# Peptides against a protein of PDB entry 4N78, part 237

Target 1, 186 residues: chain A of PDB entry 4N78
Amino acid sequence: HFQVICRLLGYQGIAVVMEELLKVVKSLLQGTILQYVKTLMEVMPKICRLPRHEYGSPGILEFFHHQLKDIVEYAELKTVCFQNLREVGNAILFCLLIEQSLSLEEVCDLLHAAPFQNILPRVHVKEGERLDAKMKRLESKYAPLHLVPLIERLGTPQQIAIAREGDLLTKERLCCGLSMFEVILT
Target 2, 155 residues: chain B of PDB entry 4N78
Amino acid sequence: MAELQMLLEEEIPGGRRALFDSYTNLERVADYCENNYIQSADKQRALEETKAYTTQSLASVAYLINTLANNVLQMLDIQASQLRRMESSINHISQTVDIHKEKVARREIGILTTNKNTSRTHKIIAPANLERPVRYIRKPIDYTILDDIGHGVKW

## One batch from the design tools (peptide; made by RFdiffusion4, then SolubleMPNN)

Design b2_p24_4_s1 (from b2_p24_4, 11 letters changed)
Fold by OpenDDE base, seed 3:
Structure b2_p24_4_s1 (fold): chain B 186 residues (1-186), chain C 155 residues (1-155), chain A 24 residues (1-24)
Amino acid sequence: as target 1 above (186 residues)
Amino acid sequence: as target 2 above (155 residues)
Amino acid sequence: SMLEKLEEGDPELEEVLREAQAEL
């Protein structure tokens, strides 16, 4: 699903969605969540000592339940604050999954373009074959597919310019060194 | 441009008129040949004359049709060439616009990106027991796994 | 009939048609 979304939206659509999600997250964090956190800090017990281990797990649980009674009974915390935290969490996960999916699409694009851009994979050499000879054969095989040199030879100046720009845009991808998710986390 | 205009406005209409006139003339020739054959005492001579007129008329019509056909073909070739040039221009503009849109889109998304911190993997302090460095066996990226994915996607 | 004799094909007509086709 995320791959389809990436294909459908493209870079522009992804950028818009990510920007809007960031705005929503910021609004939730600075608004409702912050207010609830402040309120929780005010009602939080100033002194919460560890109960004695002799009370056992049930007694310790009851102790903390009693100490946090005011927080637990705060109905709006469950209905509003936790919902907003879920929304923030979902937004973060969405951004992560979009970035991962986009990276996969970009890698696929790079791979598909590679034969046309004189980017050859390192070929597995069987025992007894020279790597250099095999690479040279591979280069010779794909040489006619080199798009930019072909257009430089046969095309108009305008076509050459477009081909070079297209080649550059094909090579330059976000997956090569950029992260959106890191920006979201800051 | 001048050649196409001449073909469209003068040569092709002129050729069509010539064919129409030829049709009218052929009817007159046919009437003449029929009357001449009926009235002539020498039927053989009248027949030979009719054959001569028929041959001449057919040759004339063939020439007119050929000339007109060639002019129409030439017109179509010129028009096809013009359309190809126009198509090329439109394609160039389209590609330029697409590249521009892509650049804008990349700038927009780029604002939302940071450089991947290649966190220098903290020197894994080799535990004192030098466990043999697990030779990072570069599993050759078996690109063959992707062979099935790439061939069919007509973009 | 005069029409039948005209349909039997005149070699001169074929030559004229061939010449006209060669100019094509």
Scores: peptide ipSAE 0.006, ipTM 0.623, DockQ to the pose 0.007; fails the geometry check
Fold by OpenDDE base, seed 1:
Structure b2_p24_4_s1 (fold): chain B 186 residues (1-186), chain C 155 residues (1-155), chain A 24 residues (1-24)
Amino acid sequence: as target 1 above (186 residues)
Amino acid sequence: as target 2 above (155 residues)
Amino acid sequence: SMLEKLEEGDPELEEVLREAQAEL
């Protein structure tokens, strides 16, 4: 699902969605959640000492239940605050999954473009084969697929410009050094 | 453009008129040949003359048809070439627009990105202050990220 | 019919065509 969303939205659509989600998260955090946290801090027991172990598990539970009674009985905490926290959590997870899906798509694009851009993976060398010789053979095999040099030789100036620009855009991807999710976490 | 215009406005209409005129002339020649044969005392001579006129007329019509056909073919070739050039221009514009849109999109999403931190501990810290939009910084692509995808040997 | 006669070498038609050529 997230892969399909990434393909459908592209960079622009993802940017818009992420921006709006960040606004929503910010609004929730700075508004409702902050207000509830402040209220909770006010009703929090100023002194919460550990009860004696002699009271046993039931007695300790009753002690904390009594100390936290005001928090537990705060009905709006359960209905509103926790819902807002769930929304924030879902937004964060959504952003993470979108970034992961986008990264996978970008990697696939890079892999598909690689033969056309003279980007060759390191090939596994069997015993007795020279890596350099194998790489040279591979380079020679894919040399006819080098798009930009071909267009530079055969194309119009406009086509050359577009090819170079397209090549650059194909090479540059977010997955290579940028993270959206880290921005969300900060 | 001038050649296409000449073909459309002069050569092809002229060729069509010539064929029409040829038709009218052929009718006159036919009438003449018929009358000449009937009136001539030397029927053999009249027939040979008619054969000569028939051959000449057929050759003329064949030439006119061939000329007209060639002009039409030439017209179509020019038009096809113009369409191909137009298609190329449209494609160029389309590609330029797409590249531009992609650049804009990348700038927009780039504002929402930061450099990948190697720190494994992501603390969700609520930003205390409005973070300034992070400007997209062009970084060289490290293709080592692809080394884990496929049969690439990590050396 | 005249064309067919011309192809068949109709002597009467040949004569007619010759007369037509003389008038042109």
Scores: peptide ipSAE 0.016, ipTM 0.613, DockQ to the pose 0.005; fails the geometry check
Fold by OpenDDE base, seed 4:
Structure b2_p24_4_s1 (fold): chain B 186 residues (1-186), chain C 155 residues (1-155), chain A 24 residues (1-24)
Amino acid sequence: as target 1 above (186 residues)
Amino acid sequence: as target 2 above (155 residues)
Amino acid sequence: SMLEKLEEGDPELEEVLREAQAEL
């Protein structure tokens, strides 16, 4: 599904969606969530020491339950604050999955373009074969498919310019060195 | 431009009119030949004259058709060439616009990106045994794992 | 028409055509 979304939206559509999600997340964080956090900080025990391990797991749990009683009894925390946190979480997950899907599509595009751009995969060399000789043979085999050199020989100046620009745009992808998700986390 | 205009406005209409006139003339020639045959005491001579007129008429019509056909073919070739040039121009504009749109889109999304921290991971000395490239079996990402996470629309 | 007369069998025309064919 996310791959289809990436294909349908393209770079521009993804950018718009991400910007709007960031606005929503910012609004939730700076608004409702911040207010609840402030309230929680006010009711938080000023001194919460780790209970002794001798109380065992049940005793430790009861201790924390007692210390956090006022927080647990705060009904709005479950209904409103946790809902907003879920929305933020969903937005983050959405962004992550979109970026991952986009990266996969970009890699596929790069792989499909590679034969036309003189980008040859490293060929597995069998024992006794020279890597250089095999690569040279492969290069010679795909040389007629090199789009830019072909157009430079046969095309008009305008076609050459477009071909070069298209070649550059094809090579330059986000997956090569950019992360959108890191920006969302900051 | 001038040649195409001449073909469209003068040569082809002129050729069509000439063929139409030829039809009328052929009818007159036929009538003449019939009357000449009926009135002539020498039927053999009248027949030979009719043969001569028929041959001449066929030659004339053949010439007119050939000329008109050639003019139409020439017109079509010129038009086809013009269409190809227009198509090339449109394609060039379209490609230019698409490239521009792509650049704009990339700038927009680029604002939302940062450089991936290539952690200087120590040169993973590729183990000498290059593990056989595990055929990346695209395991379909099971998105159902997310069905229980959040208030998302079950897609 | 001469063609119609040929189809109808104008004996004079048929004779002339026969003679013309014999000369060929």
Scores: peptide ipSAE 0.008, ipTM 0.635, DockQ to the pose 0.005
Fold by OpenDDE base, seed 5:
Structure b2_p24_4_s1 (fold): chain B 186 residues (1-186), chain C 155 residues (1-155), chain A 24 residues (1-24)
Amino acid sequence: as target 1 above (186 residues)
Amino acid sequence: as target 2 above (155 residues)
Amino acid sequence: SMLEKLEEGDPELEEVLREAQAEL
């Protein structure tokens, strides 16, 4: 589904969706969640000492349950605050999955474009074969597919300009060095 | 442009008119040949004359058709060339627009991106003193020790 | 009839037509 969304929306559509999600997340964080966090901070026990380890895990849990009873019983926290946190979490996950899916699509595009851009994969060399000879053979095989040099030789000035710009746009992808998810986390 | 206009306005309509006139003339020639054959005492001579007129008429029509066909073909070639030029121009514009749209889209999404931080995963240096796992001894929980730490509900 | 003889094809006419077709 995320792959299809990435294909359908493209860069522009993804940008718009991400911006709107960021607005929603910001609104949730600065609004409802912040208010609940402030309230929680006010009702938080001022002195919460770690119980002795001698009480064991059940006793420690019971201690904290008792100390936090007022917080745990805060009904609005469960219904509203946790729901908003879930929405924020879902938004973050959505952004992550979109970025991952986009990166996969971009890598696929780069791989498909590679033969036309004189980007050749390193070939496996069998024992006794020279890497250089194989690479030269591969280069010669794909030389007719080099789009930009071909258009530079045979095309009009306008076609050459378009080809160069297209080549650049094909090479410059987000997956090469950019992250949206890191921006969302900051 | 002038050549195409001449073909469309003068040569092709002129050729069509010539063919139409030729049809009328052929009908007259046919009537003449039929009447001449019926009235002639020398039917062989009349037949030979009819053959001659038929050959001439066919040659004339063939010439007119060929001329008209060539003019139509020339017209179509000129139009095809014009369409190809127009198509090329439209394609260039379309490609330019697509590139522009892509650049705009890249800028928009670019605002939402940052450089990938290859944070060197600092080796989590395991603290040297692994505290010996204290054997979990199940001691009964003495809850009375908690009485002094909390706001105990005085029952 | 003269028409039937014209329909049977004149070899000379066929040659002229063949020559005309060969020049095309």
Scores: peptide ipSAE 0.007, ipTM 0.637, DockQ to the pose 0.006

Design b2_p24_4_s2 (from b2_p24_4, 8 letters changed)
Fold by OpenDDE base, seed 2:
Structure b2_p24_4_s2 (fold): chain B 186 residues (1-186), chain C 155 residues (1-155), chain A 24 residues (1-24)
Amino acid sequence: as target 1 above (186 residues)
Amino acid sequence: as target 2 above (155 residues)
Amino acid sequence: DVMERLEEGDEELAQVLEEQRAKL
């Protein structure tokens, strides 16, 4: 699903969605969640001492349940605050999954374009073969597929310009060094 | 442009008119040949003359048709070339627009990105002392050690 | 015989066409 969304929206659509999600998250955090947190802090027991270990785990749990009874019974906490936190969580997860899906798509595009851009993978060298010789053979094999040099030889000036720009856009992808998710976490 | 215009306005219409005129002339020649054959005492000569006129007329018509056909073909070739040039221009514009749109989109999404901290792969300095893999001796977990710690229900 | 006559006729036609081309 996320892959399809990425394909349908493209960079522009993804940007718009991400911006709107950030606004929503900001609104939730600074608005309702903040208010509930403040309220919860006010009603939080001022003195909550660790019970003696002698009461065992059940006793300790019961103690904390008793101390937090008013908070736990606060209906709005479950219905509103936790819902808002879920929404924030979902938004974060959505952003993560979109970025991952986009990265996969970009990697695929890069891989598909690589032979046409003189980007060759490092080949496995069998024992006794020289890496340099093998790479040179590979380069020579794929040399006719290099798009920009081909167009530079055969194309019009306008076509050459477009080919160069297209090549640049193909090479420059977000997955190469940029992260959206890190921005969302800040 | 001038050549195409000349073909459209002068050569092709002119060729068509010439064919119509030729048709009329052929009818006249046919009538003449028929009358000449009927009136001539030497029918063999009249027939040969008719053959000559027929051959000439057919050749003339064939020439006119060929010329007209070539002009039409030339016209079509010129038009096809013009269409191809126009298509190329449109494609160029389209590609330029697409590239521009892509650049804009990338700028927009780029604002929402930060540089991946390539965590410098801390050289996993292999600790000099390869701790010998401590043979995981499965010591049976002696659960009796826990007997003294928990207020477990002594069954 | 008919094919030869047709070929001869085609040659004659070609000659006449060339002559007509030359007069233009």
Scores: peptide ipSAE 0.005, ipTM 0.660, DockQ to the pose 0.008
Fold by OpenDDE base, seed 4:
Structure b2_p24_4_s2 (fold): chain B 186 residues (1-186), chain C 155 residues (1-155), chain A 24 residues (1-24)
Amino acid sequence: as target 1 above (186 residues)
Amino acid sequence: as target 2 above (155 residues)
Amino acid sequence: DVMERLEEGDEELAQVLEEQRAKL
């Protein structure tokens, strides 16, 4: 599903969606969530020390449950605050999955373009074969497919310019060094 | 342009008119040949004359058709060339626009990106003591331990 | 008039066509 979304939206559509999601997340965080956090801080026990380990996990849990009883009984926490947190979480997950899907699409595009751009994979060398010789053979095999050099030889100046620019755009992908998700976390 | 215009406005219409005129002329020639054959005392001579006129008429028509056809073909070739040039121009513009749109889109999404921190791969200091590869005996993971955890359907 | 127009016809083409017919 996310792959289809990425294909349909493209870079521009993804950017717009991400921007809007960021606005929503920001609004939720700075608005409702912040207000609830402030309220929760007011009702938070002023002194909550870590209980002794001798009480065991159940005792420690019960201790914290007792200390946080007033917070847990705060009805609006479950209905509104947690819902907003879910929305934020969903937005984050959406962004993550979109980025992952986009990265996959970009990698596929790079792989498909590679033979035309003189980008050759490292070939498995059998025992006794020289890697360099095999790579040279491979380069020679795909040399006629190199689009930019071909157009530079046969094309008009305008075609050459477009080919070079297209080649650059094909090579420069987000997956090569950029992350959207890090910005979202920021 | 001038050549195409001449073909469209002069040569092809002229050739068509000539062909129509030729049709009318052929009818007249046929009538003449028929009458000449009927009236002539020497039927053999009249027949030979008719054959000659027929051959000439066919040659003339063939010439007219060939000329017209060649002119039409030439016209079509010129038009095809013009269309190819136009297509090339349109494609160039389209590609330029698409590249521009792509650049804009990439800038927009780029604002939402940061450089991936290549975590400095701490030199994995290979531990000096390569622990002998303990033969990983695949012990089947007993998942029954999880049967009591959560809403798992006890099969 | 018809005869004159026919005489103005391409005698060369007639010859060529006849030659081609003979070769064919």
Scores: peptide ipSAE 0.000, ipTM 0.659, DockQ to the pose 0.007; fails the geometry check
Fold by OpenDDE base, seed 1:
Structure b2_p24_4_s2 (fold): chain B 186 residues (1-186), chain C 155 residues (1-155), chain A 24 residues (1-24)
Amino acid sequence: as target 1 above (186 residues)
Amino acid sequence: as target 2 above (155 residues)
Amino acid sequence: DVMERLEEGDEELAQVLEEQRAKL
């Protein structure tokens, strides 16, 4: 699903969605969640002493349950605050999954473009074969597929410019060194 | 452009007019040949003359048709070439626009990105001194140390 | 060669037609 979304939205659509999600998350954090946190801090027991271990685990649990009873019984906490936190969590997960899916699409694009851009994979050399000789053979084999040099020889100045720009855009991808998710976490 | 204009405005219309005029002329020639044959005492000579005019007329019409056809074909070829050039131009514009849109989109998404800090995995330098695994002596956790900190509920 | 013969034929036809017009 996320792969399809990435393909449909493209960079622009993804950017818009991410920006809107960030706005929503910011609104939730600075608004409702902040207010609930402040309220919870006010109702928190000022002094929560550890009960004696002699009361055993059930007694200690009951003690803390009693101390936190007002917080636990606060119905709005469960319905509104936790829902908002869930929405924030879902937004974060969505961003992560979109970035991962986008990275996969970008890698696929790079791999598909590689033969046309003089990017050759490292060939597995069988024992006894010179790596250099195989690489040279591969280079020679794919040399006619180099799009930019081909257009530079046969194309008009305008076509050459477009080809160079297209080549640059194909090579420069977010997956090469950029992360959206890191920005979302900050 | 000048050649296409000449073909459209002068050569092809001129060729069509020439064919029409040729038709009218052929009718006159036919009438002449018929009358000449009827009036001539030498029917054989009149027939031979008619054959000559017929051959000439056919040759003339064939030439006019061929010339007109070639001009029309040339016109169509020029128009086809112009359409191809226009298509190419439109495609170039379209590609330029797409590239521009892509650049804008990349800038927009780029604002939402940061450089991946490749955290240099600090080589966990194994501490040179392998601290001898301190035999985990299970010291019983004396929980009684915490007994004095809590005010027990005096029942 | 064929085109020249056709052109010559057209010229001859034109002359004959003009001569016939003159006799009329």
Scores: peptide ipSAE 0.000, ipTM 0.658, DockQ to the pose 0.007
Fold by OpenDDE base, seed 3:
Structure b2_p24_4_s2 (fold): chain B 186 residues (1-186), chain C 155 residues (1-155), chain A 24 residues (1-24)
Amino acid sequence: as target 1 above (186 residues)
Amino acid sequence: as target 2 above (155 residues)
Amino acid sequence: DVMERLEEGDEELAQVLEEQRAKL
């Protein structure tokens, strides 16, 4: 699904969606969540000693339940605060998954364009064959597919310019060194 | 441009008129040949004359048709060339616009990106036993794993 | 006989067409 979304939205659509999500997240964090967190901090027990491990997990849980009883019984925490946190979490996950999907699409595009851009994969050499000879053969095989040189030879100046720009745009992808998710986390 | 105009306005209409006139003339020639054959004492000579006129008339019509056909073909070729030029221009504009849109889109998304801090600074906390850092041997990415994905060139 | 006559006629027609083309 995320791959399809990436294909449909493209860079521009993804950017718009991400920006809007960031606005929503910011609004949630700075608004309702912050207010609830402040309130919760005020009602938190000032002294919460860690119970002895001897009480076991159930006893420790009961202890914390008792200490946090007032917080747990706060109905708005469950209905509003946790919902907002869920929304933030979903937004973050969405951004992550979109970035991952986009990166995959970009890699695929790069791979598909590679033969036309004189970007040859490192050929697995069987024992006894010279890597250089195989690479030379491969280069020779794909030489006619080099788009920019071909257009430079046969095309109009306008076509050459477009081909060069297209080549550059094809090579320059986000997956080569950029991360959106890191920005979202800041 | 001038050639196309001449073809459209003068040569092709002129050729069509000539064919029409030729039809009328052929009817006259036929009438003449018929009358000549009936009135002539030498039927053989009249027949030979009729054959000559028939051949001439057929040749004339064939020439007119050929000329007209060639002019029409030439007109179509010129028009096809014009269409190709127009198509090329439209394609150029379209590509330019697409490139521009792509650049804009990339700028927009670029604002939402940061450089991947490959902070390789994971301080490899040297485990107490300095196992020799396994030199990241760049295993050549075996792209053969992708050979089964898509219509890629099977090597 | 008919084919030969047709071929001869075609050649004659071709010549006449060429002559007409030359006069234009």
Scores: peptide ipSAE 0.006, ipTM 0.655, DockQ to the pose 0.008; fails the geometry check

